# Peptides against a protein of PDB entry 5T59, part 200

Target 1, 112 residues: chain A of PDB entry 5T59
Amino acid sequence: TTPTMQSTSLLTEHLGYPPISLVDDIINAVNEIMYKCTNAMEKYLMQRNIIGKKDFSDEIKIGTAKLESLLENSVDKNFDKLELYVLRNILSIPSDLLEENRFRLLHHEKLV
Target 2, 90 residues: chain B of PDB entry 5T59
Amino acid sequence: EHIRFQRLVQVCNKALEESIRKLQSWEKIHECFPNYGQTREGIENLTVCQQQVIKLWSNLSRVEFDAIFHERSIEEKLNQLDDLINKARS

## One batch from the design tools (peptide; made by RFdiffusion4, then SolubleMPNN)

Design b2_p29_7_s3 (from b2_p29_7, 9 letters changed)
Fold by OpenDDE base, seed 5:
Structure b2_p29_7_s3 (fold): chain B 112 residues (1-112), chain C 90 residues (1-90), chain A 29 residues (1-29)
Amino acid sequence: as target 1 above (112 residues)
Amino acid sequence: as target 2 above (90 residues)
Amino acid sequence: EEEEEKKKKEEEKEKELEELEKEIEEEEE
């Protein structure tokens, strides 16, 4: 079920911000965290790039990049699902509250 | 009674857990470092690295998401929404 | 007793979430 314009408006009034803004914050945060994690991984391994007399710097860079790509794809997939779930099932208003009388009730509660 | 915020936390946790799942696989990690991971020291380094990144992922996510939830007052707002819905249905 | 009841409720919620997530996945396919 796709959120209606009415639901979005009511939720925006209730929340003080559009519902999508919360999702955006979450997605932005996880992306930032993702890159911090991969960067930390690369740095850690690059500090340990020499074993014996062999330098594994190139392999480490390539390997870390692969892991980053893998993580990025997984984040995109799972948080796309999250977005849909949140907007459809959490930040949603049941149809019975979309009636005029219920709309007034919601507005009244905000003002009180 | 209050359901929506719990669901939000749950879906966030699940998304985070599923996202990091591939990094939790030693096999996947090792595949990315085939020669490095054939050395004793390499295995040790990768093991520590894997553990650290997973911890970092978990800790940062917790802190950042909690901050977002607080800044957006989402628990309160979702609880209020639940209350409104329940009241309307009564 | 109370802990068991809470656990059951949490499990039910988890199952519901999983079902909903599967539904979303099916819609995306």
Scores: peptide ipSAE 0.026, ipTM 0.871, DockQ to the pose 0.030
Fold by OpenDDE base, seed 3:
Structure b2_p29_7_s3 (fold): chain B 112 residues (1-112), chain C 90 residues (1-90), chain A 29 residues (1-29)
Amino acid sequence: as target 1 above (112 residues)
Amino acid sequence: as target 2 above (90 residues)
Amino acid sequence: EEEEEKKKKEEEKEKELEELEKEIEEEEE
């Protein structure tokens, strides 16, 4: 189920930031890591681009780009799933706590 | 019982593991370098490259995700959330 | 005994992870 506005508000108050912000941090981090990895691969292989007097630079560039695309697609897919799971099942408030009386309780707990 | 933070760590690890799975396939890597990978030296280079990138992926993700979790105080916040929910149900 | 306990704990964690993975997959459908 999709998080409600009330849930988001309560969690934002509890966390000190919107729940989506955590997910954004995670996604941004993995994307950065992904490109660092692919860049490292390309650099490593480009330093070893000549074998038997043959230059494989073009093949290395194309091949690394393909690997990057594969990794990018996989990251996108898996972390979209992560986002969904985190927001629905981890950063979530049970429906029984989404009543007006419970809202007050959670707010009070923060202030005390 | 605190369960949410454990789940967060698990789902992050799962996403990371599944994301790198294709790079763990020698066949996939070799397919990207058909001529380069036909040479002995090329195979050696690709093998080392594969191992190094997987290590880099693992190390960077551990460091960065731990930093995020710390900066966001997410373990504490999720534990508190668990406690609040459990208290409300008691 | 200590090694057996560690093994059991690891197996339990693995089972929990598998269950979580299934839940994630189900949510994607």
Scores: peptide ipSAE 0.023, ipTM 0.866, DockQ to the pose 0.027; fails the geometry check
Fold by OpenDDE base, seed 1:
Structure b2_p29_7_s3 (fold): chain B 112 residues (1-112), chain C 90 residues (1-90), chain A 29 residues (1-29)
Amino acid sequence: as target 1 above (112 residues)
Amino acid sequence: as target 2 above (90 residues)
Amino acid sequence: EEEEEKKKKEEEKEKELEELEKEIEEEEE
């Protein structure tokens, strides 16, 4: 179930930020980490690019790029699932609490 | 009692683990470096590289995600949310 | 006993997560 506008508003008030902001932080972080990892891999191998009088620089660059693409696709897939799960099941308000009477309760509890 | 934050941590760990799974495969690593990996020295280098990148992935993700959770006060907020929901249902 | 119960709860939650992930994947298809 997709989060409602009402749920988003209530959660934003509770959290002090929109629920999606947390997910964005997580996704941005993992993307940064991903590129740091692939860059480190490339640098490590490029420092060891010559073996037996053969230069493997081109192969290393291509290979690392392939691994980056593979990792990127996996990150995208898994963290898209994460986003949906978090927004639907963690940062969510049960429908019964979205009713008028329950809405008052949430607002009151925050102010107290 | 408090379940949401635990679920958040679990789903984050799962996503991280599944994302790095292919890099944990020696076969896939080797396939990306077919000629380089035919040399003894190349195999050694790839092995070390694989181990290092996995460790880097794990360490960086732990540090960064913990920082996010702290900055967003998400454990406290999710616990409060659980409490509110439980109170409403009682 | 308490540690065993905690482990069981964690395993159950993991199973629930896996099931949900499958459901999400099916919805995306």
Scores: peptide ipSAE 0.034, ipTM 0.872, DockQ to the pose 0.030
Fold by OpenDDE base, seed 4:
Structure b2_p29_7_s3 (fold): chain B 112 residues (1-112), chain C 90 residues (1-90), chain A 29 residues (1-29)
Amino acid sequence: as target 1 above (112 residues)
Amino acid sequence: as target 2 above (90 residues)
Amino acid sequence: EEEEEKKKKEEEKEKELEELEKEIEEEEE
């Protein structure tokens, strides 16, 4: 179930930021990490590009690019799932708390 | 009693684990470097590279995600949310 | 015993998470 506007508002008030902001931070972080990893891999191998009399620089670049693509696709897929899971199951308000009376109580508790 | 933060950590770890799974496959790594990986030295380099990348992935993700969780005070907030929900149900 | 019980609970939670993730994947497809 997609989070409602009401739940988003309540959670935003509770968290001090919109729930999606947390997910965005996570996704941004993993993307940065991903590229750092692939860059490190390329650099490591490029420092070891010559074996015997052969230069494997081109193959290393192509191969690393392929791995980057594979990782990128996997990250996108898995963290899209994560986003949905977090927003639906972690940063969620049960329906019973979304009733008017419950809504007021939550607001009151914050103010007290 | 407090479950949401635990779930957050779990789903993050799972996403990270599943994301890096392909790089954990030696076969896939080797396929990307068919000629390089036919040399002894190349195999050694790829092996070390694979191990280092996986470690780097794990270490960076741990540090960065912990920082995010701290900055967002998410454990406390999720615990409070659990408490509120439990209180409302009682 | 307490440690074993905790481990068992953790495993159950992991299974639940996996099931939920599969469900999400099915919904997206």
Scores: peptide ipSAE 0.026, ipTM 0.871, DockQ to the pose 0.030

Design b2_p29_7_s4 (from b2_p29_7, 12 letters changed)
Fold by OpenDDE base, seed 3:
Structure b2_p29_7_s4 (fold): chain B 112 residues (1-112), chain C 90 residues (1-90), chain A 29 residues (1-29)
Amino acid sequence: as target 1 above (112 residues)
Amino acid sequence: as target 2 above (90 residues)
Amino acid sequence: AEEEEKKKLEEEKKEELKELEEEIKKEEE
């Protein structure tokens, strides 16, 4: 089931930030890491671009770009799934806690 | 019991593992460098490069994700959520 | 003993992860 506005509000109050903010942090981090990795790969190989008398610079650039694309597609796919799962099943409130009596309990616990 | 944070860690690890899966394939790496990989030195360089990038991926992700979890106090918050749910159901 | 316990724990986590993967798959359908 898709998270409700009510659950989002309650979780925001509990967390001190919207649930989506955590996911955004994770996704932003992995994207940064991804490009750092591909950049490192390219630099490493470009430092070793000459073998014998042949220059492989063009092939290295194209090859690393292909790997970057593959990694990018995989990251997008897998972390989209992660986002869905986290918001639905981890950062979620069961229906019994969405009732009025349970809502009061959440507020009470916050005040204690 | 506390389960939500454990699940968060698990799904993060799974996403990271699946994301890097293709780079773990030597065949796929070699396909991207068909001529370079036909040389002895090229193969050696690609092998080292592959190992290093995978390690970099693992290390950076661990450090960054741990930092996020700490900054967001997510373990504590998820544990509290579990406790609230358990209390409500008892 | 500690190594065996660690191995057992790892196996348990693997099983839990499998269940989680199945759940994700169902939600995507």
Scores: peptide ipSAE 0.021, ipTM 0.848, DockQ to the pose 0.030; fails the geometry check
Fold by OpenDDE base, seed 5:
Structure b2_p29_7_s4 (fold): chain B 112 residues (1-112), chain C 90 residues (1-90), chain A 29 residues (1-29)
Amino acid sequence: as target 1 above (112 residues)
Amino acid sequence: as target 2 above (90 residues)
Amino acid sequence: AEEEEKKKLEEEKKEELKELEEEIKKEEE
């Protein structure tokens, strides 16, 4: 089920930040890591671009770009799944806790 | 009793693992460097590069994700959430 | 057309999510 506005509000109060903020941090981090990895790969190979008497610089640049694209697509796919799972199943409030009495309990625990 | 944080770690690890899967394929890497990979020295360079990138991916993700989890106090918050849910159902 | 594609994508993600949940369940056991 899709998270409700009520669930989001309660979780925001509990966490001290919106649930989506955690996911954003994770996604931003992995994107940064991804580009660091591909950049490192390109640099490593460009330092070794000449084999014999042939310069493979152009092939290395194209090849690294292709790998980056593959990694980007994979990251996007898998972390979209992660986002969905986290927001729906981890950072979620069960329906029984959305009832009035259970809602009060959550607020009470916060105040204690 | 406390399951949400464990699940968070699991899904993060799964996403990271699946994301790097294609880069772990020698065939995929070789396809990107068809002529370079036909040389002995090129193969050696690609092999080392592949290993280093995978290690870099693993190390950076560990450090960064742990930092996020700490900054967001997510383990504590998720444990508290589990406790609240369990209490409400008791 | 865009709405239909969005719906299809959502259904696909739902199925993939089920697979992930099953895998996680197996790891917990």
Scores: peptide ipSAE 0.021, ipTM 0.849, DockQ to the pose 0.215
Fold by OpenDDE base, seed 1:
Order: sequence, then structure tokens, then C-alpha cells
Structure b2_p29_7_s4 (fold): chain B 112 residues (1-112), chain C 90 residues (1-90), chain A 29 residues (1-29)
Amino acid sequence: as target 1 above (112 residues)
Amino acid sequence: as target 2 above (90 residues)
Amino acid sequence: AEEEEKKKLEEEKKEELKELEEEIKKEEE
């Protein structure tokens, strides 16, 4: 079920980029979003860090860091699964079609 | 007939939903702010923050993922791939 | 009355969301 070099080459030709590039874009995007969200959360709470006479700045920093870690772990886990699924089941060519005939079809379609 | 792009969207959404699941738990949020969350005002702030950050997560991911899909022309490419495979099997 | 109250709450949430979005925008700069 692991992508072969041949399938990767064929898909790269079809897509115009390596299949992994799509996954990389997705993963990079979600990581960026993740840190933006946690940063925004921290800033939001830090603007509201004093309640009465008590300053909760330290607790907020620690708490948001914990949430970031939890989110990071979850993102890593779920998007690792996504990567495997996409490469194996979406950006894949059935083994029975990994023949010269498949290659011919790709070239033929490009010419049409 | 065209199934790959639909699957891509589905698994992306699933990954996003599962990733944010922990933040959707009020209990987990509260655990991170044990003293802050004991105050009325703190609870209010955390509640609003939780709700809005989840929405922000959803909105940002939608925009960014759609941009990626467009830039990579992935719907068209996956549809073409489906067609090629189906043609080869006919 | 119920609808009006709900609308008010929605507006408040919108304002809060804007604050978060602004923080993210600052981070992008």
C-alpha cells in the first residue's frame, strides 16, 4: 500500500508537482494556523489578566502553553494519519495499472 | 465516478475536527487555568475565548485549505485521475 | 424578545472574534 517510485513519478507528471508537496502544504498550513490560534488566545487572555487585585499573567502563560502542547500533539497525530491516507488512498495508482499502458494513457491525455 | 477529491476534503475536515477536539472540552480548558477559572470573570473570559478560537480555527483552516486546493488544482487533477483509472479499466 | 437577546449575544461574539482576528493579524506582520 506504500506508494512506489513509479507511481510517484507518474503522479508527479500528472500533477505537475510531487504528491508529497500537497501534503506538505496542508501540514504547513495547519501548523501555522495552530500557532496563530494559540498566540491569539494568549494575547486575548493577557489583556484580561487582572481580576480584582490578582494578576493571573503567569497562570495564563502556563495554561496557554499547555493548550498549545495539547493541540500540537493532536495535530501531529491526526495529520500524520492524513498524510498516510492521502498518499496511499487518494494520490495513488492501482497496482494493476502500473504498467506501460498507464504511462501511455498519461501521455495520450496530455496530447489531447 | 469522481471520488478522490471528495475523500480528500473529508479526511482534511476529519483531521481538523479531531485536532481541535481537546479545545472543545470545557473541562480541559478549565484544567489549564485552575485559579483563573475559579473567578466569575475568568470563567466568562475563558468561555468567550474558547468559543471564538474554535471559530477562528475553523475559518482560517477553511480559507487556507481552499487556497491550497486552488493553487494545486487538486480537484481537477484528482477528477482527471479518476477518469484515467476508469478509462483504463474499461 | 428572545430573538433580540440572541442577536445581541451574537454581536458580542462577533466583537470578540474580531479581537482575536486582530491579534492574529498582528502576528502575521
Scores: peptide ipSAE 0.023, ipTM 0.856, DockQ to the pose 0.016
Fold by OpenDDE base, seed 4:
Structure b2_p29_7_s4 (fold): chain B 112 residues (1-112), chain C 90 residues (1-90), chain A 29 residues (1-29)
Amino acid sequence: as target 1 above (112 residues)
Amino acid sequence: as target 2 above (90 residues)
Amino acid sequence: AEEEEKKKLEEEKKEELKELEEEIKKEEE
């Protein structure tokens, strides 16, 4: 189920940061990695763009761009799933702990 | 007993693995370079490039994700969360 | 229209999440 406002608040207190911040870090990291990978690939092939007397620079640029697009789409898809999973199943508080009595327990543990 | 951090690692690895899957396909790579890939040297270059980018993906993701987990103290926090939940149910 | 599209997207993500969870479960077994 979708995280409640109360759950988010409690988790933020526990973590010291909003749960979404962790996901943002992960997504930002993978995007950076993706760029580095595609850039490295393009540079590697562009250094080897001439075979015989034929220049394949244009094809390499187009091909690398296509691969980047494919990777981007895949990253977006899979990390959207990741975000949903993390927020709903990992960074989540069971409903029984959202009750007033359990809320006290969480605060008590923090104070002790 | 402590399961949340394990699940986090698993889902991260799964997302990374699935994201790079298409680049692991030689057919997909070759389709992007139809003429270049018809040459012997081109095939060799693409093969090496494919291997290197996959390794780079794996290495960078490992380093960066570990850094994030450390900076966010997520293992400790998730273990504590598990403990709190278990205590509440006991 | 935008809201409906978002709802459809969320539903799709839920289904995909279920598949992912099943895959993870299988790996744990």
Scores: peptide ipSAE 0.021, ipTM 0.849, DockQ to the pose 0.211

Design b2_p29_8_s1 (from b2_p29_8, 11 letters changed)
Fold by OpenDDE base, seed 5:
Structure b2_p29_8_s1 (fold): chain B 112 residues (1-112), chain C 90 residues (1-90), chain A 29 residues (1-29)
Amino acid sequence: as target 1 above (112 residues)
Amino acid sequence: as target 2 above (90 residues)
Amino acid sequence: SEEEEFEKEWEEIEKELEEKKKEKELELL
């Protein structure tokens, strides 16, 4: 179920970069977005930390931290799934194309 | 005919959707702010905040992922891969 | 349908990753 070295090599040649690089880009992007979102949430609420005469700053900080952790765990889980799915089902070469004759075809098509 | 790029978009959307699902739960949000959420004004603020963060999540992910796909020319490359596979099987 | 097939694969991957996680935890103990 794991990609072969041959598959990785062929895809790297085809893509111009290793397949994992695309996944890395995606994961890096979502992580950045995640923290931008949580930061924005904290800032928004901290600007509204006083209700009546009570200051909820401490509760807001703790609450947003909890939400951040919750989101982090969810992102990690789901994008681990994404990584495996992409490498297995999208950036993959069927076994019939890993044969010697098919390998030649891929190489030939690139050169033509 | 061309299916791989479609699948890529699909799985990206799935991962993004599932990741934000818990933040879409009002109960989860409220649990993090038990006293703040007991006030009318607090509820209003949390509601707006929840909506904004979800929109921000969606918008930023769309922009950034599209940029990645463009920079990596992934649609073209995946279409070519599909074509090669189909050709080899014909 | 394509959607159903995707969901099945997604769930399968989830199960696989959960098993891997448990296996890793066991190895660390």
Scores: peptide ipSAE 0.638, ipTM 0.944, DockQ to the pose 0.789
Fold by OpenDDE base, seed 1:
Structure b2_p29_8_s1 (fold): chain B 112 residues (1-112), chain C 90 residues (1-90), chain A 29 residues (1-29)
Amino acid sequence: as target 1 above (112 residues)
Amino acid sequence: as target 2 above (90 residues)
Amino acid sequence: SEEEEFEKEWEEIEKELEEKKKEKELELL
């Protein structure tokens, strides 16, 4: 089920921001963390790129890029799940409370 | 009684854990560095690197997510939401 | 348990998103 405009409005009033904003913050944060992690990995290995008489710089760059791609795909998949879960099960208002009389109740409680 | 914030923490942890799962696999790491990983030093470096990345992932996510939750006052707001819903049903 | 319920919902969402992805891919073809 998709959140209704009514529930979004009520939650926005309650939260002080649209529900999606929280999800956006989370996703933006994890994306930033993701690239910090992959960058750290590359830097660490590039400082150790020569073993014996062999230079593994190219392999390291390619390898870390592959890992980054794997992580990106996994992050995208799992945080798409998170987004749907949060909006559906956490930042949601039960349908029975979206009736006109219940709608007033929620609004009234906010104002009181 | 208050369940929504607990669920938020739970789902965040789940998403983070599942996202990093592939990097926790030594086999996956090694596959990305086939020749480098054939050397003793390479294996050692990859092992340390793997551990550090996972730790960095965990630490950064905890700090950043806690900051978000605080800035958005989400625990309080979700508790209030639970209370409103429970009150309406009573 | 709550954990079991969460896992079920998580899996359900995964399935739903996979289906949506397939549907979108089909529409683009």
Scores: peptide ipSAE 0.641, ipTM 0.944, DockQ to the pose 0.824
Fold by OpenDDE base, seed 3:
Structure b2_p29_8_s1 (fold): chain B 112 residues (1-112), chain C 90 residues (1-90), chain A 29 residues (1-29)
Amino acid sequence: as target 1 above (112 residues)
Amino acid sequence: as target 2 above (90 residues)
Amino acid sequence: SEEEEFEKEWEEIEKELEEKKKEKELELL
């Protein structure tokens, strides 16, 4: 399930960066987006916290926090799936190409 | 012939879609604001908020992920990888 | 179909990660 060191090295050479770096970029981006979304939601509702004579600020803060947690858990779960899928199925080298002779060919192709 | 980049786009979209799915539920949104959501104005505000956050999620993710893919030249690299694998097997 | 195959693998990954999560949670107890 986990990529081999050899495949990681070959992919790093090919990509110019470790395969995990791409995943990290994606995860960092979505985390940033997530908090931007939740912050925007809270700000929007807090600007509309008073209805009639009732101040719903406390309820809004609690509610948005719950939604943030819900989204956070979902993001973590789904992007853990993404990480595994990407490393296993996209940024992967077939086992037949990891043999010694194929390894040399990959290096040769890069240098030619 | 070139399939890896398509898979990358597919899995990114899947993860994004599944991540936002719970926020697409009005019931879940309303449950977080039980009293606020009992008012007409509150319902209106929550409705707009829900729609806007989903749009923001979609727009930001598109822009940021495209930027990452460009900066990492991932389409080109994955196409090259496909070509190398196909060549080795031919 | 390709979509069906993707969905199957996605679900398989989900199951794997859930199992790992349960295992880790158990270890923390």
Scores: peptide ipSAE 0.646, ipTM 0.945, DockQ to the pose 0.788
Fold by OpenDDE base, seed 4:
Structure b2_p29_8_s1 (fold): chain B 112 residues (1-112), chain C 90 residues (1-90), chain A 29 residues (1-29)
Amino acid sequence: as target 1 above (112 residues)
Amino acid sequence: as target 2 above (90 residues)
Amino acid sequence: SEEEEFEKEWEEIEKELEEKKKEKELELL
């Protein structure tokens, strides 16, 4: 199920930011980390591109690019799962608390 | 009593672990470097590279995610949310 | 266990997203 506007509003008020903002931070971070990792890999291997009399620079570039793509696809898939999981199971308000009377109570609790 | 933050940590770790799983496969790495990996030195370099990137992945993710959690005060907020929910159900 | 419960939830999410992906792909065709 998709989060309701009501739950989003309540959580936003509680958190001080929209729930999706946390997910965005996480995703942005992992993307940055991913790039750093792949870049480090390429640099490391490129510094070791010559073995004997053979230069493997081209193969290294292609290979690291393939690994980057592989990692990127995996990151995308898994953090899509994370996003849905977080929004559904962590940053969520049970339906019984979304009743009108309870909605008011939650708002009141914050104000008190 | 407090469960949401634990779940957040769990799901983050799960996503990170599953994401890096393919890089943990030596076979997949070797396939990307078919000729390079036929040399002794190449194998050694790839092995070290694999280990380093996995460590880097783990270390950076730990630092960055902890920073995010701190900046967003998410543990406190999730604990409060748990408390509110539990209180409402009591 | 809590871990088992989490894994089940994770798998459910995975299944759902896979289904959504298939549906989207079908719609684009």
Scores: peptide ipSAE 0.640, ipTM 0.943, DockQ to the pose 0.810

